# Peptides against a protein of PDB entry 3V4L: the designs that were tried, part 199

Target 1, 386 residues: chain A of PDB entry 3V4L
Amino acid sequence: GQPLAKDKVALLIGNMSYWEHPKLKAPLVDVYELTNLLRQLDFKVVSLLDLTEYEMCNAVDEFLLLLDKGVYGLLYYAGHGYENFGNSFMVPVDAPNPYRSENCLCVQNILKLMQEKETGLNVFLLDMCRKRNDYDDTIPILDALKVTANIVFGYATCQGAEAFEIQHSGLANGIFMKFLKDRLLEDKKITVLLDEVAEDMGKCHLTKGRQALEIRSSLSEKRALTDPVQGAPCSAEALVRNLQWAKAHELPESMCLKFQCGVHIQLGFAAEFSNVMIIYTSIVHKPPEIIMCDAYVTDFPLDLDIDPKHANKGTPEETGSYLVSKDLPKHCLYTRLSSLQKLKEHLIFTVCLSYQYSGLEDTVEEKQEVNVGKPLIAKLDMHRGL

## One batch from the design tools (peptide; made by RFdiffusion4, then SolubleMPNN)

Design b2_p21_2_s1 (from b2_p21_2, 14 letters changed)
Fold by OpenDDE base, seed 2:
Structure b2_p21_2_s1 (fold): chain B 386 residues (1-386), chain A 21 residues (1-21)
Amino acid sequence: as target 1 above (386 residues)
Amino acid sequence: EKFKVVSMSSDKDRTVIEYEL
């Protein structure tokens, strides 16, 4: 019969905004497009941008809590990285220059922990450099991996090679994602699908002789990303997993705020990623005696590090939101919260209405405090233990 | 399609290739 997954869970990490390293662009689009494709494949997807070492460790720990016997686990990483002695290291955004293994996450350590969960399939998609780090002489003593016939590595590059970004018109995929996205929905054994992606990369004149996909697999069974999830969640563990994922993806409900002047504001929320949310405000009712009015959001928690200069923009794109702008309502003011993993408390902020009456020169302000609880990934408290 | 390479910047671990269509 067709193999069944007990469940399907993916963690996608895209690191771009490095502190001590060159900034990347492709991980934004790559994580977003892969998220949408994996959702069409009935994966529970956690998508995270710009994580510190500590935040990456917590994201992996939370991902491992979603894994269990017969669950399909997929880890995607796009960012800086290196390979020493056959061990792949993902570089966090706060990593020093030069970075070492002590500042980075070892993928083979994550694999060991996934094998302890008795997963049905382990897929690693690594869109990172595989050059040796000559500043790290540490030989990682990895504990012996269990022999499991369910592992697939897709390395975007050969060992010792670089990853390439193809920039078109400001938003572009990495080379790996450009070819992967065209095939990811195919009902094929994952190793066959990746081999076809490798062939497509090898035929392309842009990538030929520059980047080649490497596939490592122990996968003895015909497992596909298209494999259906086994029935309704009947186990207590499956219910817990579904609830944990649902909590990490719960948006605040849209609110209608009413001001004393009779102006009504719609306050709305949209998820770009599991740790990135857009707040938008719209004037839905204005008394005729009010000639002008604007609704600004302000007084955010300090942990979010929101620059007021980047808040309350007339377009989503001016906030740095290029991907979800088509799904957002028009004629709003937009604010992007890009670091929800840092939120220790409830998201409390002020909505400030500035308005002018016909025949009065002075602007009037009214303010309302809004508490939306812990949105999205902030419910997992990924800062617990600092 | 003939993609023209506009720029190629190599970082330590990534090469960014800008193309014109």
Scores: peptide ipSAE 0.042, ipTM 0.705, DockQ to the pose 0.237
Fold by OpenDDE base, seed 4:
Structure b2_p21_2_s1 (fold): chain B 386 residues (1-386), chain A 21 residues (1-21)
Amino acid sequence: as target 1 above (386 residues)
Amino acid sequence: EKFKVVSMSSDKDRTVIEYEL
């Protein structure tokens, strides 16, 4: 029969906004596109952008809590990286220049921990360079991996080679994701699917002789990303996993705020990623005596590092959100919270209504404080231990 | 159309290739 997954869980990390290294562009679109595809495949997806070392460690720990016997685990990473001695290192956004293994996450260590969970399938998709880091002379002593015969690595490039992104019209896609996305929904053994992606990449004249997909697998069974999840979670562990995932993806409910002047504001929330939320405000009722009326969000927690210059925009794109704009209500003011993993407390902010009465030159302001609790990934307290 | 193929390398002198179609 077709293999059944006990559950399917994916962690997607896209690092692009490096502090001490060249910025990337592809991880934004690639994590978003892959998230949507994996959701169509019934994966529980955690999608995270621009993680520090500490935040990456916590993301991996939370991902490992979602893994259990017969669960399919998929880790995708797009960002800077290197390979020393056959070990793959993912580079956090706060990594020093030069970075070393002590500043980075070793993928083979994550694989060891996944093997301890007795997972049904372990898939690693590594959209990073595989050049040696000559500034890292550390030889990691890794414990011997168990022989589980359920491991697949898709490397965006060959050993010692670079991965590339295609930049067009201000957006970018990784070369790997460009071809992977076209086949990801196919009901094929994951190694066969990746081999077809490798053939498609090999036809790309742009990266011919520069980048080629490498598949490293020990997969004894015909397992596919399309493999159905076993029916309703019958185990306590499966219920806990479902609750933990749901907790990390709970948006605040939309609110209707009523001001003393009689203006009503709709406050809404949308997830771009598990750690990225868009707040939008719209005027839903205005008394006729009020000629001008705007609703701004202000006074965000300092931990979120919200630049007011990027808040309260007339379009999602002006906030740096190019992906969810089609699904958002029109004619709002938009604010993008891109670092929800940094939120130590409840998300409390001010909605400021600025308005003008007919025949008065002076602008009047009314303010309401809003507490939306811990949105999305902020419920996992990814900062615990800082 | 103009597009770029850009290395995801952390090197400051990372490969950038410009194409015009």
Scores: peptide ipSAE 0.555, ipTM 0.936, DockQ to the pose 0.837
Fold by OpenDDE base, seed 5:
Structure b2_p21_2_s1 (fold): chain B 386 residues (1-386), chain A 21 residues (1-21)
Amino acid sequence: as target 1 above (386 residues)
Amino acid sequence: EKFKVVSMSSDKDRTVIEYEL
């Protein structure tokens, strides 16, 4: 029969906004495009941008909690990275310059923990450079991996080589993701799919002799990303996993706020990533005696580090949201919350209505506090260890 | 159109290649 996955879970990390290192651009689009494709493949996808070391550790720990016997696990990383002694290191956005293994996440340590879960398939897609870090002489004493026939690594580049992004019209894509996305939905053994991606990349004149895909696999079975999920969750663990994933993807419900002046505001929420949410406001009813009115969001939790200059924009693009802007309602004010992983408390904020009556010179303000609980990834309490 | 191929290296002097189409 066709192989069945007990479940399918993916963690996608895109690090771009490094503190002490050159910024990247490709991870934004690449994580978004891969998220949408993996969702079409019935993966439970957590997508996270710009994580610190601590936040990356917690994201990996939460991902590992979703893994169990016969589950398909996929980890994608796009960002800075290095390879020392055959060990791959993912570099967090807060990593010092120079960074070392103690500032980074070792992929082989994650693999060890995935092997303990008896997963049906482990896929690592590493869209990072594989140059040696000469500032890190640490030889990781990795515990011996179990002999398993269910591991696949897709490295965007060869050992000691660089990965590249293509920048065009203000956007960028990783070269690996550019070719991977075109084949990802194919009903093929994952190693065969990656071999075809490697051949397509090998035809790319832009990176010929600079970047080539490397595939490392122990996969002895015919396993594909298209393999169907086993039907309704029969175990308590599968129910817990489904509930845990659902919590990390729950948006606040859209609400209609009513002000004393008779203005009604629609407040809505959209997910760009598991840690990035767009808030949008629109005037849905205005009394005729009110000539002008605007609805602003303000007083966000300090943990979110929201600059008011970037809030309440007339377009999603002015907030830095280029990906979901097609799916958002028009004629709103938009605010992008890009760091929901940092939220320790409930998302409480103020909706401020500023308005003017016909024949009055003075602007009137009304305010309502809104509590939307913990949206998206903030429900996982990634900060429980601080 | 102008596009760039940019290394994802953390090096400050990372490779940048400009192309015109």
Scores: peptide ipSAE 0.563, ipTM 0.938, DockQ to the pose 0.849
Fold by OpenDDE base, seed 3:
Structure b2_p21_2_s1 (fold): chain B 386 residues (1-386), chain A 21 residues (1-21)
Amino acid sequence: as target 1 above (386 residues)
Amino acid sequence: EKFKVVSMSSDKDRTVIEYEL
């Protein structure tokens, strides 16, 4: 019969905004494009940008809680990384310079934990360099992996080589994602799909002799990313998994705020990633005696590091939101919250209406506090030290 | 149009290749 997945879960991490290392650009678009494709494949996708070591560990732990017997697990990482002694290390944004294995997440440790969950398929897509880190001579003593015959690695590059991004018009794509996205929806065994991506990437003159896709697989079964999810969530575990994923993806409901002057504001929310939300405000009703009015958001929790100079923009693009801008309503003020994983409390902020009456020179302000609870990934309390 | 192929290496001297189309 056709293979069935008990469920399908993906964690996508894109690290760009390194503190002590060169900034990347590709992970932004690559995580977004891959998220949309995996959602079309009925994956439960958690997508996270710019994680610290601690935040990456917690994201992996939450991902492992979504895994169970016969579940398909996919981990994608785009960022800085290295490979020492056949072990792949993902570099967090707060990693020191130089970084070591103690500052990084070992992919083979994650694989071991996925094997303990008795997963149906384990896919790793690693869009990072695979050069040796000469500053780290640590040999990880890894326990022997179980013989599960369900592992697939797609490395964006070969051992000892670099991965590359193409930068154009302020955006970038990774070379790996550029070719992967064109085939990801194909109903093929995942190793056959990746082999076709390797052939397409091998035709790229830009990276010829610099980057080549490597496939490492023990996959003995004909499993595809297109494999259907088993219909009825009959287990208590499947219900818990569905609830846990739903919590990480719940947006605040849109609000209609009414001010004493008779102005009505629509407050709306959009997810760019599981840890990135756009807030937008629009004037939906204005009394005719009010000639000008604007609705600003302010007084955000300090944990979010919101610079007021980057808030309340006339376009999503001015906030750094280039991806979801087409799906947003027009003629709003936009604010991008890019670090929702840092939110320890409820998202409370102020909506400030500044307005002017016809024939009065002075501007009037009215303020309303808004509590939207914990949006998206902030519901998982990723700051709870275990 | 100008585009860059940039290494995802953490090295400060990482490869940058500029192309004009």
Scores: peptide ipSAE 0.567, ipTM 0.940, DockQ to the pose 0.862

Design b2_p21_2_s2 (from b2_p21_2, 14 letters changed)
Fold by OpenDDE base, seed 4:
Structure b2_p21_2_s2 (fold): chain B 386 residues (1-386), chain A 21 residues (1-21)
Amino acid sequence: as target 1 above (386 residues)
Amino acid sequence: KEFKVVSMSPDKDRLVETYTL
């Protein structure tokens, strides 16, 4: 029979906004496109952008809590990285220059922990450079991996080589993701699917002799990303996993705010990623005596580092959100919260209504405080221990 | 249309190629 997954869980990390290193662009679109594809494959997807070392460790720990016997685990990483002595290191956004293994997450350590969970399949998709880091002379003593015969690595590039992105019209895709996305939904053994992606990449004139997919696998069974999830959660652990994932993906409910002047504001929320939320405001009712009014969001928690210059935009794109704009209501003001993992407390902010009466030159302001609790990934307290 | 192929290398002198279609 076709293999069954007990469940399917994916952690996708895209690091772009490095403090001490060159900024990337591809991880934004690549994490988003891969999230949407893996959701069509019935994966529980946690998608995270621009994580610090500490936030990456916590994201991996929370991902490991979603893993259990026969669960399919997929880790995708797009960002800076290196490979020393056959160990792959993912570089956090706060990594120093130069970075070392002590500042980075070792993929083989994550694999060890996944093997302890008795997973049904472990897939690593590493969209990073595999150059040696000559500033890191550490030889990690890794414990011997168990022989589980359920491991697949898709490296975007060969050992000692670079990965590349294609930038067009302000957006970018990783070369790996560009080809992977066209095949990812195919009902094929994951190694066969990746071999076809490698062939497609090898036919492209832009990638030929520049970047080639490397597949490293120990996969004894015909397992595919299309393998159906075993029906209703029969175990307490499966229920806990479903609740934990649902908790991390719960958006605030849309609110209708009523101001004393009789203006009504719709406040809405959309997830771009598990740690990135768009807030949007729209005027749904205006008394005829009010000629102009706008509803701004302000007074965000300092931990979110919200630049007011990027808040309250007339388009999602002006906030830096190029991906979800088609699914958002039109004619709103938009604000992008890009760091929900930093939120220590409830998301409390102010909705400020600025309005003008007919025949008065002066603007009037009314304010309402809004508490939306802990949205999305903020419910996992990814800052616990800072 | 112009597009760029850009290395994901941490190097400051990372490869950037510009193509016109």
Scores: peptide ipSAE 0.562, ipTM 0.943, DockQ to the pose 0.814
Fold by OpenDDE base, seed 2:
Order: sequence, then C-alpha cells, then structure tokens
Structure b2_p21_2_s2 (fold): chain B 386 residues (1-386), chain A 21 residues (1-21)
Amino acid sequence: as target 1 above (386 residues)
Amino acid sequence: KEFKVVSMSPDKDRLVETYTL
C-alpha cells in the first residue's frame, strides 16, 4: 500500500539579518514559498526568521517535541553555513566573526535526536554554502548514528562549494528553492523528486559550474512528501502534537475598538511567519463632524525592539512585508512585529486615535490599551531558560 | 531588467554578478 505518515512536521529557518556577517535576501522569500507549499502537503509548518543561537536551539527542541514514531520530519535551513569533516553547521544571526562550531548548530546532532524519535522520514534541505570554515579546527565528536533507512539530505550545493541567490526587483530567491518549488507538490519518492530538481538546476546556465544539488540518502522505502497523514489523531501524543502546533499558530482575534468621540477602529492581525505578525488598523466608522482621523499603534513591549519610525506605515511594503500584502485589507496603517520569539510577556500595546473636529484647529487624542495575549510562536516561550 | 547572482558566502569579497535580461 502507499506509505502513511503518522503526522508531518516541518521546521523552516531563514537567517538573513546577520550582525557580524554579510546580510542575505533569499531566505525571506524561500521560507515563505516553502511554507505555503508544505502547508498544501498537510505539513504542520513552523517558519522562523532571523534566530540567535539560543533561539535556534529552542526552535529545534520544540520541533523535536513534535516528532514521534512514524512522523515525517522536515528541516529546512536557509542562511550562512559551513561544512567541516562532513558535518553541516547552521550559523545563527548573532554568531561572532569568525564563528566556530560552538556558535553554530550541527545538523548531524539534530539528525541524531530525530533518530531517537523513531521518525518515519527525516528530510534535511540545506540552502547554505558548504565551504570549510578555516577558523574552526574542532573535530566534532558525533555520537554514532543509528542505522535508519529513512534519511534524505538535499544540499543546495556540492561539498566545498557556494550556494547562490538571484536578486531582482528588491527580492531574491535561492537557486535551490527556485527549482525545488516547481517539483515539491509532485507525488514522487522524495529522492526521485530531488533528482529531477538536480536535473532542472543542471540545465540552468546561471548555475552551470557554480552550484549543483547533492542528494545524500539512506531511504529504502518509497516515501513522498505527498504521503497522506494517517486519519484522526488516535494517540494522546498525536493530540498533544496537534495542540502544540495550533498554539504556535494562533493569531489574536480581530477587534472593533470604540472611542468616546464615536470613531470605530478595526484592529486586525496577520501572520507572515510563525515569529512575524502584521498589525493593521482601519477607520470603520467616523462621525461627520470629524474631518481628519488616524489610528496609530504604540507602546509595544521593549523585548520586541520596535522602532516607531517603521511602525504605522501606509502600505505593508513600507514595513518590509512584501509577501502577504495581497492578503491584507487596503487603506490601513500597518506595523510589522518581526521578533515574536523574544516576547516574554503578553503583547500589550496602545491604540492612539488622533482626530480633528470641523472648525477646531486643535488635534484631539484618545488612547486605548489592548492586550492580545501571546501571539503565534510567543506561546512556546522560546526564551525560557535565560 | 537587471538581476544579480549573489553568493551566500559569509566572505566580504563574495561573488556578485550583474546580468541584464
């Protein structure tokens, strides 16, 4: 019969806003496009941008809690990285220059932990460079891997080579994701699908002699990303996994705020990623005696590091939100919260209404405090332990 | 239209090529 997944879980990490290293652009679009495709494949997807070492460790730990016997696990990483002695290292955004193995996450250590969960399939998609780091002479003492015939690595490039991004019109895609996205929904064994992606990449004149996909697999069974999830969660562990993922993806409910002047504001929320949320405000009712009226959000928790100069924009694109702007209502003010993993407390902020009456020169302000609890990934408390 | 192929290398002198479509 067709293999069945007990469940399907993906962790996608895109690091681009490095502190001490050259900034990337591709991880933004690549994580977003891959998230949407994996959701169409019935994956539970956690998508995270710009993680520190500590935040990456916690994201991996939370991902491992979602894994169990017969679950399909997929880890995607786009960012800076290196390969020493056949071990792949993912570089966090706070990594020093130069970085070492002690500042980075070893993918083979994550694989070891995934094998302990008795997963049905382990897929690693590594969209990073595979050059040796000459500043890291550490030979990692890795624990012996179990012999599991269920591992697939898709490396965006060959050993010792670079991965590349294509930048156009202010956006970028990784070359790997550019070809992977066209095949990802196909009902094929994952190694056959990746081999077709390798052929498509090999035909591209931009990548020829620069980047080639490498497939490393022990997969003995015909398993595909299209494999159906086994029916309703019959186990307590499957129910817990579904609840944990659902908590990490719960948006605040849209609110209608009423001010004393009779103005009504719609306050709405949209997820761009598991750690990135757009807040939007719109005037839904205005008394005719009010000639000008604007609704600003302010007084955010300090842990979110929100610059007021980047808040309350007339377009989603002015906040840096280029991907979800089509799905947002028009004629709002938009604010992008890009670091929800840092939120230790409830998301409490102020909605400030600024307005003017006909025939009065003075601007009037009214304020309401809003508590939306812990949105999205902030429910996992990824900062617990510092 | 112009597009760039940019290395994802952490090197400061990483490859950047500009192409015209």
Scores: peptide ipSAE 0.565, ipTM 0.943, DockQ to the pose 0.826
Fold by OpenDDE base, seed 3:
Order: C-alpha cells, then sequence, then structure tokens
Structure b2_p21_2_s2 (fold): chain B 386 residues (1-386), chain A 21 residues (1-21)
C-alpha cells in the first residue's frame, strides 16, 4: 500500500541577523516559501527567524515533543554553519566570533533524539556552508546512530564547500531553495525528488563548480513528502501533538476598539512567521466633526526590543514585511513584532488615538490598553529557565 | 538589472559577485 505518515511536522529555522558575523538575507524568503509549500503538504510547520543558542535549543525541544512513532519530521535550517568530521553545526545569531561546537547546535544530536521518537521519516535540509571551522578542534563523541533506514539529508552544498544566495532588489533567495521549491510538491520518493533538484542546480551556471547538492540517505522505503497523513487522530499522543502545534500558531482575535470621541478602530493581527507578527490598525468609523485621526500602537513589553521609529508605518514594506503585505488590509498603520520568542509575559500594549476636531488647533489623545495574551510561539514559553 | 551572488560563509572577506542582466 502507499506509505502513511502518522503525522507530519516541520521545524524551519532561518538565521540572518547575526551579532558577530556577516548578515545573511536569503533565510527570510527561503523559510517563508518553504513554510507555505510544506503547509500545502499537510505539515505542521513551526517557522522561526533569528534565534539565539538558547532559543534554538528550545525550538528543537518543542519540535521533538511533536514527534512520535511513524511521524514524519523535517528540519530545515538556513544560516551560517560548518561541518567538522562529518558533523553539521547550525550557528545561532548570538554565536561569538570565532564560534565553536559548544556555541552551536549539532544536527546529528538532533537526529539521535528523532530516532528515539521512532519517527517514520527524518528529513534534514541544511542550507548552510559546509566548510571546516579551523577554530574548533572538538571531535564530537557521537553515540552510534540506530539503524532506522528512514534518514535523508539534503545538503545545499558539498562537504568543504560554501552555499550561496542570490540578492536582487533588496531580497535574496538561497540557491538550494530556488531549485527545491520547484520540485517540493511532486509525488516522488524524497531521495528521487532531491536528485532531480541536484540535477536542476547542476545546470545553474552561477554555482557550477562552487555549489552542488549532496544527498545522504539510508531511506529503504518509498516515502514522499506527499504521503497522506493517517486518518483521524485516535491516540492521546496525537491530540497532544495537535494541541501543542495549535498553541504555537494561535493569532490574537481582531478587536474593535471604541473611543469616547466616537472613533472606532479595528486592531488586527497577521503571522509572518511563528515568531513574527504584524499588528495593524484602521479607522472603521469617524465622527464628521473629527478632521484628522490616527491610531498608533505604543508601550510594548521591553523584552520585544521595539524601536518606536520602526512602528506605525503607512505600509507593511516600511516595517520589513515584504512577504505578507499582499494579504494585509490596505490603508492601515503597521507594526512588525519580530522577536515573539522573547516575550515572557502577555503582550500588553497601548492603542493611542490622536485626533483633531474641526475648528480646534490642538490635537486630542485618547488611550486604551490592550492585552492579547501570548501570541504564536510566545505560548510555548521558549524562555523557560532564563 | 544588477544582482549579487553572495557566499553564506561567516568569513568577512566572503565572496560577493555582482552581475548585470
Amino acid sequence: as target 1 above (386 residues)
Amino acid sequence: KEFKVVSMSPDKDRLVETYTL
């Protein structure tokens, strides 16, 4: 019969805003495009940008809680990385310069933990450089991996080689994601799909002799990313998994705020990533005696590190929200919260209405505090222990 | 239009190539 997945879960990490290392651009678009494709494949997708070491560890731990016997697990990483002695290291945004294995996440350690979950398929897609780190002489003592015959690695580049991004018009795509996205929805064994991606990448004159896809697989069965999820979750474990994923993706409900002056504001929320939310405000009703009226959001929790100069923009693009801007309502003020993983408390902020009456020179302000609880990834308390 | 091929290397001197289409 056709293989069935008990469920499908993906963790996508895109690190670009490094503190001590050169900034990347491709992870933004690549994580977003891959998220949308994997959602079409019925994956439960957690998508995270710009994680610290601690935040990456917690994201992996939460991902491992979603894994169980016969579940398909996919880990995608785009960022800085290295490979020492056949071990792949993902570099967090807070990693020192130089970084070492103690500052990084070892993919083979994650694989070991996935094998303990008795997963149906383990896919690793690593969009990073695979050069040796000469500042790290640590030989990881890895325990012998179990013979599970269900592992697939897609490396964006060869061992000892670099991965590349194409930057155009302020955006960038990784070379790997550029070719992967065109094939990802095909009903093919995952190793056959990746082999076709390798052939397509091999035709690219820009990366010829610089970057080539490497496939490492022990996959003995015909498993595809298109394999259907097994019907209704009958197990307590499947219910827990569904609830855990749902918590990480729950947006605040849209609110209608009413001010004493008779102005009504719609406050809306959109997810760009599991840790990135856009707040937007729109005036839905204004008394005719009010000639000018704006609704600003302010007084955010300090943990979010929100610069007021980047809040309340007239376009989503001015916030850096180039990807979801098409799905947002027009004629709002927009604010991008890019670090929801840092939120320890409820998201409480102020909506400030600034308005002017006809025939009065002075602006009037009214304020309302809004509590939207813990949005998206903030429900997982990824800071438990700091 | 100009586009850049940029290495994802952590090196400060990482390869940056500029192309014009």
Scores: peptide ipSAE 0.570, ipTM 0.945, DockQ to the pose 0.846
Fold by OpenDDE base, seed 5:
Structure b2_p21_2_s2 (fold): chain B 386 residues (1-386), chain A 21 residues (1-21)
Amino acid sequence: as target 1 above (386 residues)
Amino acid sequence: KEFKVVSMSPDKDRLVETYTL
């Protein structure tokens, strides 16, 4: 019969907004496109942008809790990285300059922990440079990996080489993701799929002699990303996994706010990523005696570090949201919350209605506090221990 | 249209190549 996955879980991390290192652009689009493709493949996808070391550790720990015997696990990382002594290091956005192994996540440590779960497939997709870091001479004493036959690495580049992004019209894609996305939905053994991606990269004039995919595999079975998920969850652990994933993807319900002046506001929520949410407001009813009215969101939790200058925009694009803007309602004010992993408390904020009556010169304000609980990834409490 | 191929290297002098389509 066709192989069955007990479940499918993916963690996608895209680091771009480095504090002490050159900013990247590709991870934004690459994480978004890969998220949508993996969702079509029935993966439970957590997608996270711009994580600190601590936030990356917690994201990996939560991902490992979703893994179990016969589960397919996929880890994608796009960002800065290095490779020392055959160990791959993912660089968090808060990493110092220069960074060391102590400031970074070792992929082989994550692999060890995934092997302990007896997973049906482990896929690592590492869209990072593989240059040696000469500022770190530490040889990590990695415990011996178990001999398991269900591991696949797709490295975006060769050992000691760079990965590249293609920037066009303000957006960018990683070269690896550009070719991977065109084949990802194919019903092929994952190593065959990656080999075809390697051939496509090798035929491209932009990548030939610059970047080449390296595949490292112990995969002895015919496993594909298209392999169907086993039907009803047969275990308590599978129910817990489904509930934990559902919590990390629960948006606040859209609500209609009613003000004393008789104005009604629709407040809505959209996920761009597991840690990035768009809030949008629209006037759905206005009494005829009110000539002008605007609905602003304000008083966000300090942990979110929201600059009011970037809130309440007339377009999603003015918030920095270029990917989900087509799926959002038009004629709203938009606010992008890009750091939901930092939210320690409930998301409480104020909706401020500013309005003017016909024949009055003065603007009137009404305010309503809104509590939407913990949206998306904030339900996992990824800040536990800070 | 112009496009750039940009290294994902952490180096400040990382490779940037500009192409015209």
Scores: peptide ipSAE 0.568, ipTM 0.944, DockQ to the pose 0.822

